# Ledger of designs, part 227: peptides against a protein of PDB entry 5H65

Target 1, 294 residues: chain A of PDB entry 5H65
Amino acid sequence: QYLERTPLCAILKQKAPQQYRIRAKLRSYKPRRLFQSVKLHCPKCHLLQEVPHEGDLDIIFQDGATKTPDVKLQNTSLYDSKIWTTKNQKGRKVAVHFVKNNGILPLSNECLLLIEGGTLSEICKLSNKFNSVIPVRSGHEDLELLDLSAPFLIQGTIHHYGCKQCSSLRSIQNLNSLVDKTSWIPSSVAEALGIVPLQYVFVMTFTLDDGTGVLEAYLMDSDKFFQIPASEVLMDDDLQKSVDMIMDMFCPPGIKIDAYPWLECFIKSYNVTNGTDNQICYQIFDTTVAEDVI

## One batch from the design tools (peptide; made by RFdiffusion4, then SolubleMPNN)

Design b2_p28_4_s4 (from b2_p28_4, 13 letters changed)
Fold by OpenDDE base, seed 2:
Structure b2_p28_4_s4 (fold): chain B 294 residues (1-294), chain A 28 residues (1-28)
Amino acid sequence: as target 1 above (294 residues)
Amino acid sequence: SNEKRFKEYSEIVSEILNDKTPARKLAE
């Protein structure tokens, strides 16, 4: 797409909705902390949610560990099972179900684990040895997803979450509908289990200044703006550093705005109604951060 | 064989369940 560059002063006088190409300096942005800027977005109901903290997950899995695995649900055509009793003072029971492909266990890097009673630490370690892990619990007639407040799928270092509002959970045996039980594509798993997967997004508010005017623009982007996936940034130190460096480049601390680099981006205006008040808001779209010359 | 893999995978799980080292934490 191509648009002629429009000064902010002109944009501020126009009605919404419209699309613009702008060149402006990033005067400031919020939130300042990267962790606070990463959220979960539902593509269906559009609700924004916080990414659960480790402490929150610990509580969920701790609660799950208080439940007893149902021995009647062990060893089905879908999976082979084993139960461990930990040697710690709590003596919790941990059930692990190894999902089979065409009746046989696949290679470890292709194998999905279903786990009852595991801790976050154990689950994360398992996800590095196997393809992926689903936290589950024993239902009345089948294994069920433990809790949508926790990841429904942990694959490598990526935690996949589902929307509580939009999901209609189905039992674990619905994974049988998957022809290929080796790749474990998150979207396919979600579909089989009736989950609407949430999307990781960067959510920020930019204050832009081009010398003619000042405008606040909203950024909600998953992987285009920084060319870094929001889904991976929280678990990768190098990616975090990269994002921080980009933001510091455009908005360097302790430096006057006159020395800031120019940012070229696309913004769209839209109307927001708060009671009787009509407000025009702006959102950044279809923009990839590129270095610009002062 | 399936039995062989089951045994192998079970051993991996056992090792993890007995591992006292912490896993990598999420960014704060």
Scores: peptide ipSAE 0.654, ipTM 0.922, DockQ to the pose 0.861
Fold by OpenDDE base, seed 4:
Structure b2_p28_4_s4 (fold): chain B 294 residues (1-294), chain A 28 residues (1-28)
Amino acid sequence: as target 1 above (294 residues)
Amino acid sequence: SNEKRFKEYSEIVSEILNDKTPARKLAE
């Protein structure tokens, strides 16, 4: 991709849509907090959603834990089951279903767990010992996904979410359609269960200034801009620090903008119409963070 | 064997269910 660099003052005078290469300083950005900049995006309906807070998930799983696993749904051709009664003050019923591969339990790092009545903490711990975990509930005739407001798949430290609007949930036995029951690719799991998976994205607004003009550019990016996956950043302190360092580099606190490094990026303009009001907006695209030598 | 793995995995689950230490939290 080749574009000549265009000054912001020229861009601001042009009609949309167009693509530009720019060199500008990051005067400011929003939101300032990393957590607030990470969203969930549906590739189908394109709605942006907030990543659920831990407290939100706790509530969902607490509610799930109030339900009793249906003993009739234990031990199918798909999974082997066991039920525990916790010894804590609540005495929860927890059912764990170990998904088999060709009738045999695979290695732990290949094994998918279906869990009823587990807490967020327990589920997270389980996901560190096994390949992945799906929170489920007992349906009428089969196990079903617990709630799309919670992750449909926890794999390692990654929480995979589905779109409530676009998904048409199917029961757990549809996992039988997967020939390989050891890798548990999130997209494959989603497809089997009728889930449209959401994508983690960084969502930010940059105020860019090249000395000729100032414009705001919208950033929605999953892993290219920072070269850090949005899906992993919230669970990795080192990745968080890296993002913070990058932002501090381009927008250092306590110094004037004239000392800021130059940011090179691609932006595209587009028209937004709200009734009779027409506005040209800008979005960063196909950009990996890079700075010019001052 | 399948039975052996089932027992082993069940023990892992049991340990986790009895573990009172907190899991890693999401950044906020």
Scores: peptide ipSAE 0.654, ipTM 0.922, DockQ to the pose 0.877
Fold by OpenDDE base, seed 1:
Structure b2_p28_4_s4 (fold): chain B 294 residues (1-294), chain A 28 residues (1-28)
Amino acid sequence: as target 1 above (294 residues)
Amino acid sequence: SNEKRFKEYSEIVSEILNDKTPARKLAE
């Protein structure tokens, strides 16, 4: 849509909701740490969640490792299984189930692993040797997803999470519904298992200043603003550097704001009610900055 | 054969389970 540029001073005086095109300098932004700016968003219930830390995952997988794999659930039409006992003092049991395609194990880069009792480190390493890994546990009658607090699918370096609130988990045998058991598309896996997948999003607050006024604008974006997927940035050093470079360009450290580049973006105003207080807030939308930078 | 792949994959898993090298950490 076409919008004329509106000065911030004018915007600050107007009622919400409205959409604006602005030209402003990025005075500051928060959070400053990239990791803190990446969240998980449910497209169904719209809950924002923190991306679990390694420590959180370690605890979950450690707890999972205390459970013994059920031997009755080994070797089905869906997968071939093997169980290992670690040489550590505790003798941890690890079960790995190699998912078959049409009754035959596919190539390693096409093969999905279901793992019981694995550590985060082991799972991550496995995901680099095989197509993907699903942490599972032995249920009553079938393998089940271990915990939605952990990734339901680890594919390469990407951890896919599901919404606890919106998901209605189904057992692992429901993967049989997938005709293609080689590509393991996250959305397809999620659908088969009754998972509502969460979306990685950048969540930031920009303080914008055009010389006429100052306002804070909220950014929630998956891949448009930076032209970098939020889902990949945490595990890719180059992408992290790119985001940092973009932010440093618009908000260079040690330089006066007068020398900052102009940022053109779209913002929308909206009303927020907190008790008896009504406030107008602003959100960035339909904006890409990377094209002007890279 | 399926058996051959199973053996091969099992060996890969075994190697990983015995690998003491730390995995790559998430950014913070």
Scores: peptide ipSAE 0.654, ipTM 0.922, DockQ to the pose 0.822
Fold by OpenDDE base, seed 5:
Structure b2_p28_4_s4 (fold): chain B 294 residues (1-294), chain A 28 residues (1-28)
Amino acid sequence: as target 1 above (294 residues)
Amino acid sequence: SNEKRFKEYSEIVSEILNDKTPARKLAE
């Protein structure tokens, strides 16, 4: 995509919607903390949600652990099961179901676990030893996803979430529709279970200044802007540092804006109606800044 | 064999269930 560069002063005078290429300095941005900028976005209903905190997940899994696995749902054609009783005073029941491929357990790095009664810590550890983990509960006739407030799939260090509003959950046996039960592609799992997967996105507001004018531009991007996946940044210290370095480069603390580097990006204007008030807003799109950092 | 893998995987799970070390926390 190519557009002629337009000064901000000219853009500010034009009606929306339009697309622009700009060159401006990043005067400021919000939120300042990276962790606050990572959110979950539904591609269907477009609702933005916060990534659940560890504490929130602990509560969900703790509640799940109060339920007893149904012994009648153990050992189906889809999975082999085992139940443990913890040795703590409460003695919670933990059921793990190892999903089979063509009637045989696959290699550990190919194996999906369904877990009842597991803690977040246990689930995370399991996801490092096996391909992936789905937190489940015993339903009336089948295992079911535990709660869409928690990840429907934990694969490695990535927590995959689904939209509560848009999803129509189906029972675990619907995983049978997957011909290959070794790869466990998140989108395929989601489709089988009737889940609309949420997308990790960076959400930020940039204040841009090119010396002719100042405007705020909204950023919602998954992996293009930083060339870093939003889905991985929360669990990777190096990626976090990289994003921080990029932001510090464009908006260095303790330095006057005159010394800031120039940022080239694309923005689109759009109309927003708030009651009787009409305003023009701006959004960054199709922009990569990582190339400027390297 | 399937039985062998089941046993092996069960042992892995058992070890994790008995592991008291903390898992990696999400950044907040």
Scores: peptide ipSAE 0.654, ipTM 0.922, DockQ to the pose 0.843

Design b2_p28_5_s1 (from b2_p28_5, 10 letters changed)
Fold by OpenDDE base, seed 4:
Structure b2_p28_5_s1 (fold): chain B 294 residues (1-294), chain A 28 residues (1-28)
Amino acid sequence: as target 1 above (294 residues)
Amino acid sequence: EEILEEGELADKALEYLEKKRKEQLEKL
């Protein structure tokens, strides 16, 4: 898209909503810590949620492990089951259900596992050897998703989360509705289980200054701005370093703003009304830093 | 019942799948 560059001083005087192209320096940004900038966003209710920390997940799976797998739910047309007992932890029971494709056990790289009573560490190791893992629990008549506070699907190092507000969970047997039981596309799994999948997003507030004015712009972006997926950054040190380098480039520590590079980006204004208070806010959109640094 | 050592679950699960797949192939 093409827009003429508009100075911030002019933008600050205009009514919303409007779209602008700007050239400004990044005076400051918040939050400063990357892990605080990655959130989960619901595309339906638009709520922002924190990404659960490893410690949070440990607790959830520990609690789940206190419930014993129901023997009556083992070995269905959908999956074959195996139960193991751990040597430690008072003989914890772990049930692994191997999902079949048309009654046939698939190769490991095509196999979805349902797991009861597994630890985070065990689940992560499984996800590296199998296609996908779903943490589950024994329900009354079927296996059910363990908890939407935990990932509903783990593929490699990617944790897929669902919205608690918008999801209407269905039992695990609804996976039968999937024609393709080999690829395990997250959106398809979510649909089958009545889950509204959350999206990883970078959430930041930029203070922009072009010498004519200063404004704060909100950034909510999944993968375009940094050209780094928000869904992967928390699990990859190199990606984290890359983001940090980009931010340090725009805001070099110990350097005066006069030496900062110029950032070209698109911002849109919008009205926010809360009671009697009306405010114009700004959001960055359709911007890639690699293309917009001057 | 099979007892797991610490961190052994993933390997055992893989072995189990491979074993069961072999068995199902033999029945075809």
Scores: peptide ipSAE 0.696, ipTM 0.963, DockQ to the pose 0.851
Fold by OpenDDE base, seed 3:
Structure b2_p28_5_s1 (fold): chain B 294 residues (1-294), chain A 28 residues (1-28)
Amino acid sequence: as target 1 above (294 residues)
Amino acid sequence: EEILEEGELADKALEYLEKKRKEQLEKL
């Protein structure tokens, strides 16, 4: 995509919608904390949601653990089941269901686990040893997803969430529709279970200044802007540090803006109606920041 | 039922899978 560079002062005078290429300094940005900048976005209804905090998940799984696994739902054609009783915690029962591929238990790295009654810590440890983990509960006739407020699928350190508004949950036996029961592609799992997957996105507001004008631009990006996946950043300290370093590079603390590096990016203008007031807003798009000073 | 010590679930699950896989292979 080719666009000539346009000064901010000129952009601020134009009607929306339009696309621009700009060169500006990042005067400031918000939110300042990275964990506040990572959100979940529904591609269907476009709602933004907060990523559940560990404490939130603890509560959900604690509540789930108050329910006893239904013995009638164990050991189906889809999965083999094992129940453990904890020594502590008043004898909490944990059921782990090992999903089979055509009646055969796969290797651990290919195995999907369905777990009911597990803690967050237990689930996380399981996800590091097995392909995937789905938190479930005993329904009336089948296992069901525990709660869309929790991940519907955990793979390693990646938590996959679904949209409560757009999803129409189906029972676990619908996983039978999957031809490949070894790779456990999140989108395929979601489709089988009637889940609309949420997307991790960086959400930030940049205040840009090129000396001719000041403009606020909205950033919503999954993995292109920083070249770092929003889906991985919360669980990886190194990635977090990288993002922080990038932001500090463009907006260094304790330094005057005159010394800031230039940021080249694309922005698009769009109209927003707030009651009777029309406002022009700006969004960054198709932009990748370099780790070098421009 | 089997009693689980704290933090032992993941290891027990893996052991269980390995055991069951072996048993299934023997029956096939």
Scores: peptide ipSAE 0.696, ipTM 0.963, DockQ to the pose 0.879
Fold by OpenDDE base, seed 2:
Structure b2_p28_5_s1 (fold): chain B 294 residues (1-294), chain A 28 residues (1-28)
Amino acid sequence: as target 1 above (294 residues)
Amino acid sequence: EEILEEGELADKALEYLEKKRKEQLEKL
């Protein structure tokens, strides 16, 4: 799509909804801290929520670890099971279920683990040695997902979350419907288990100034704006530094706005009604920041 | 049941998988 460049002063006078191409300087942005800008977004209900903190996950998995695995659910056609007992005073039971492919145990890099009673630390270490890990609990007739407040799937350092509101959870045996039990694609796993996956997104508010006017624009983007996945940035120091560098480039501290580079982007206007009050808001869309700024 | 020392779950799980895979291959 092609749009002519429109000055902010003209945009501010127009009714919504409309799409614009703009050229402006980034006067300021919020939040300043990267961790605060990364959120989880549901593509169905559009709810935004915070990424759970490590402490929150610890509590969930600690609670799960107090539950004893059901012996009758061990060793099905889908998985082989092993139970360990910890040496600590609590004597925690940990069940690891190794998912099979057509009755055959796969290589570790292709193997999905289902885990009962694991700690966050243990699960993270497992995810580094196996393809994927799903935290589960013993249900009445089958294993089931532990808690949607925790990741439903962990692959390496990536935690995949599901929407509590939109998901209709199914038992773990529904993984049998997957033809490919080696790659463990998150969307396929989610579909099999009745989970609506949440999307990692950067959420920021930009104050834009082109000299004719000032406009606040909302940014909600997964991987296009920075060309960095929001799903990976929290677990990668180098990616974090890259985002910080980009933001510092457009909004450098300690210098006047006259020296700021120009940002070219697309924005869309939309109406927000609150009672009798009508407000026009703006959102950045289909925009990638260029390294070669003018 | 096998007793697990602190922090060794991942290694034990991997060892278990490798052992079971070996046994599986021997039966084929």
Scores: peptide ipSAE 0.697, ipTM 0.963, DockQ to the pose 0.851
Fold by OpenDDE base, seed 5:
Structure b2_p28_5_s1 (fold): chain B 294 residues (1-294), chain A 28 residues (1-28)
Amino acid sequence: as target 1 above (294 residues)
Amino acid sequence: EEILEEGELADKALEYLEKKRKEQLEKL
């Protein structure tokens, strides 16, 4: 685990793959905007995708609201159902299914809701009063997940997404396989429903300069680098400010690089083939910078 | 069917759960 510090000029001359410990200044980084650096990553197929915007979700839920809940799917052993009709919006029907634990309705803070026909706003408000919310639709024989382009699980302010490529969706009744129907662990819910959960990650490219050489290093990290979860940063202004402060500290605007602080980190080199060209790339790993800020 | 006013869903859902939960507890 311990590596001796290696100057960038030496690293740039070596073949990949190798691991290094470096001390360098952050000359620049991209993307500059934090919201652009947060992505969803599949641990199985390794695809990166954008976090859906509010507008995207509005469209999905609006489309879902055009479908009428199937009365035959109401009130099963798994859940109790209630249907409401909105006064406006052409009498939109909303079905809320309250998931039971061993046939008993739990407390609100332990209760999972399945919702048909809800708006994003309604779902968000529900997620603040109940443990979790799953957007669903009426299938042929059972409720099913609405769309993997939307969160499969909403807990508080956290939206959990699944990989469309790797997931093989199962019907809602598969939640019966969960022994604990109170905590609603996202990974357990995902497993029950055949979902490969996506991971929130910070994705950035750092240009590092130690005075002997310059190299670009790729960062893909969920919570270690900033000691801030990527899954929470988009919904928390204070966390956003913290990340911005960290980046501004290492790469202050309007100041010469000579005055920049030193960044210590681990990087690994790897080969990338682009057609006939072989290129050596670098990735940051096992690095925490937040400790340097404190 | 119960008619909802704008923004009332969350409160109504909570009320419903509490009511139904109370009824279940009384039956036990």
Scores: peptide ipSAE 0.697, ipTM 0.963, DockQ to the pose 0.858

Design b2_p28_5_s2 (from b2_p28_5, 12 letters changed)
Fold by OpenDDE base, seed 4:
Structure b2_p28_5_s2 (fold): chain B 294 residues (1-294), chain A 28 residues (1-28)
Amino acid sequence: as target 1 above (294 residues)
Amino acid sequence: EEVLEEGELADKALKTLEEERKKQLELL
C-alpha cells in the first residue's frame, strides 16, 4: 500500500477510522522492559495474556505430578507407553507415551511425546530430543491435556499456548484425525484437540513526535515490526539484545529528541468507547523498522 | 518398574523409542 505522508498535527484533527503514513520520532515507549512487552494474544476473543514465568510452570507441573498415571490408559493404537519411577520426589511416577504413525513408532525427530508427571526441566530436555512434547494427564477414559495454563505443545524452545476462553478441549485420541503423525504442526495439533492457539505478540505504546504534534500509537505485532518473532525472543538472549538495540537506536538515552532518528510507519485511527466518552486511538500496522528507517 | 536417576529421563526415553522401534520394524 502507498499513502502520502501526513503530519501528526493534521491527523490529530481528523475523525476515525483512517489510515496514515507518518514520519515521526519515538519520544518514549512503554513498557521499558522487553519481557513486559511480550504477550499472548487470542485471535478469536482478542484477550491479551501474560506469558507464564518458569516458576509458574514449575508449580503447574509439580501439581500435575501428584496425580498418578492410569495404567488402563497405557498402550493404545495411538501410542506406546512406558512408566518410570524417579528415585527422588518421593518416587514420582512419570509416564511417557510415544505417539505412533500408522501403528509404527517414528524416528525421534518425528515423534510426539505425551508426558504425565514430568517436571519442566524433564520436558524441556525431552523437547530437545523429540519432535514435540505435550503435557497430559489421565482423564476418565483417555489422556487429556494437562492444563491450558501451561503449554499444550513444546517444540524445541518454543512453548505453544491455548486460549482458555475459546478452547473446547478434546481428548488425546482426537489426534487420530491427523493423517500425518510426523510433522506435528502446532495449528493442526491445536485443531485436533479443540484448542484455539494463542499468538505471541509484542505489545508496546509509542509516543510519537514529528515536531508538529504528539500522539500515542499502540503496537501489537508478532514478527513484522522487529523482524524478530515474539515467540522466540524470550528464549534467545541474542534476539533480546537485538530488540533492545533497536529500541535504543530509536530512543537513545541521554540525548535530546532532536538527535533521534526518524521512524516511518503506518498508523490507523480507531474509535474507542469508554462509557459515554468516545476517544480516538492509534495503532501501528504493516510496519517494519528495518525497512522504514530514515 | 525401572527407577530413574535425576535427569536421565530424556536419555532413557530416547533409548526406549529406538529399541522399541527396532523391534517393530523387525516384525514387518
Scores: peptide ipSAE 0.705, ipTM 0.968, DockQ to the pose 0.891
Fold by OpenDDE base, seed 3:
Structure b2_p28_5_s2 (fold): chain B 294 residues (1-294), chain A 28 residues (1-28)
Amino acid sequence: as target 1 above (294 residues)
Amino acid sequence: EEVLEEGELADKALKTLEEERKKQLELL
């Protein structure tokens, strides 16, 4: 798109919807904490959800561990199973199911594990040694996903979540439909299990000021704005530092706005009706941060 | 069934996979 730069004062006078190219300073932004700015977004129903905290997951997996694995569901054509009893007062049963490829167990780096009765800590350790881990539970006739409030797939440090509203869950045996049982592409796994995968997004509100006017613009972006995937930032300290550095660069604390760098970005206006109130809102789109003339 | 000490699951699982995989390949 070829858009001429428009001053904010002019934009503020125009009706929505429209697209603009702007050059402005980032006066402020919210939320200030990076952790609070990362959300899960459904591409289908467009709902935003909080990324579950470790404590939330602990509760889910603890609840799941109260149920005993069904021995009748072990060792199918899809997977080989082993059960362990933990050395604790409750004698927790943990079942690990190793998904096979063409009837043969794959290498660890190609192997998908299905786990029931595992703790978050155990699952995390497993995900570092195997290709992928799916938390499951024993259903009536097959293994089923444990809970969509927990990740449906864990690969390394990446937790993949599904939309509760849009997903129509299918049993684990539907993984048989996957021709390639070595790479375990999250979208393919999701499709096989009837899951609409959620997308990690940065969600922020920017207050932009170009000297002619001030407006608030909404940012919802997965990986373009910072050139950092929202899906990886929560689990990577270096990426977190990078985002913080970028934000500090554009909105440095303790100095006057006159010294702030210019931010060039695209924004689109849109109408929002809240009761009887009609307002125009703005959203940043198709923008990668870059320093402009200071 | 085998009793698992705290934190041993991942290592046990890996060992299990490797051993069982080896057995399966030998039968081919």
Scores: peptide ipSAE 0.705, ipTM 0.968, DockQ to the pose 0.881
Fold by OpenDDE base, seed 5:
Structure b2_p28_5_s2 (fold): chain B 294 residues (1-294), chain A 28 residues (1-28)
Amino acid sequence: as target 1 above (294 residues)
Amino acid sequence: EEVLEEGELADKALKTLEEERKKQLELL
């Protein structure tokens, strides 16, 4: 979109809500560490959540591994099943269900696995050899998603999460509603299973200064601002470096703000009520900075 | 029931898929 450029001093005097185009220097930003800026956002309830750490997932999958796969749920029209016992003192049972396409097992790169009793390490290795993996557990009458605290779908290195609040989980047999059982589009899988997918987002607060005034602007963006998907950045060192380089360019360490480059962006003002206090806040929107960096 | 060694699951699963897929295709 197009808006006339407005100085920060003028913006700071105006009522909300309004939209502005600004040109300012990035005095500072928080959080400084990239991994802290990547969150999960629900498009329905708008709750922000932390991306689970490996340690969190380990616990969930360890707990899941204490459950024994129900032999009655093996080998349905939807999937063929194989059960293994691990060579350890506990004798962990692992069930892998290979989802079929039109009654036939697909190629590995097209195959969705449903796994019971797998460890994070095992699941990760599987996700590198198959199209996708869903951690599941044996329900009373069908397989069910293991836990929304863990990914509902793992594709390669990408973990897809669902909103606990907004999702109404359905049993795994609802995957039958998918005509194409080869591509396993996350949104389609989510819809079939009654999951509201969470969106990876960059969440940052920018302190902007154009010499006439200073304001803080909130950034919540999935892939437009950096032209880098938030969903991929945590698992890709090169993407992380790219984001860091962009931030270092706009907010270079060790030099005075007078030497900082100008950042052009769109911000919108909005009213926030905190108890008895009313304040105006600002959010960055429809802005891409990577185009100027590349 | 087959017993897995540590870290063998992924390879075993892949082998299983490939073998069973082959069998299914041969029956078509």
Scores: peptide ipSAE 0.705, ipTM 0.968, DockQ to the pose 0.865
Fold by OpenDDE base, seed 2:
Structure b2_p28_5_s2 (fold): chain B 294 residues (1-294), chain A 28 residues (1-28)
Amino acid sequence: as target 1 above (294 residues)
Amino acid sequence: EEVLEEGELADKALKTLEEERKKQLELL
């Protein structure tokens, strides 16, 4: 897309909605901490949610482990099951269900595991050896997803979450509808289980200044702006460093704004009503930050 | 029913998969 560059002073005088191309300096941004800028966004209800912390997940999985796996739900046409008892004070029961492909157990790198009674640590270790892991519980007639407050699918270090409001959960046997039971595409798994997957997004507010005016622009982006997926950044130190470096480049600490590099981006204006007050807000869109520094 | 030591679930699960898969393939 192509738009003529517009100075901020002109934009500030115009009604919404409109789209603009701008060239401005990043005076400041919020939040300053990367971890605080990563949220979960529902594409249907548009609710923003916090990414659960490890402590939150520990509690969920501990609670799940208080329930015993139902023996009647083991070894179906979909999966083969094995139950272990942990050597601890409580004698925790852990059930692992190995999902089959055409009635045959697949290779580990193609295998989806369903786990009952596992800890976060155990689940994470499993996800490093198998294709995917789904935390589940024994329902009345079938295995069910444990809790949408926890990931519905873990692949490697990536935790996939679903929207509690928009999802209508279906039992685990609905995975039978998947033609491909080797790749375990998150969206396909979600669809089969009636889950509306949440999207990892960077959420930031930029204060932009081009010398003619100042405006605040909202950034909600999953992978375009930084060319780094928000879904991976929390679990990868190198990606975190990269994002930090980019932000430090555009908004270097201890340096005057006159020395800041120019940021070229697209912004759109939109109207927001707060009671009787109408406000024009701005959002960054379709923008990838340039690697070049002036 | 097998008893697990702390932290060995992942290794046991992998071993189980490999062994059972082998058995299934031999029956084909």
Scores: peptide ipSAE 0.705, ipTM 0.968, DockQ to the pose 0.887

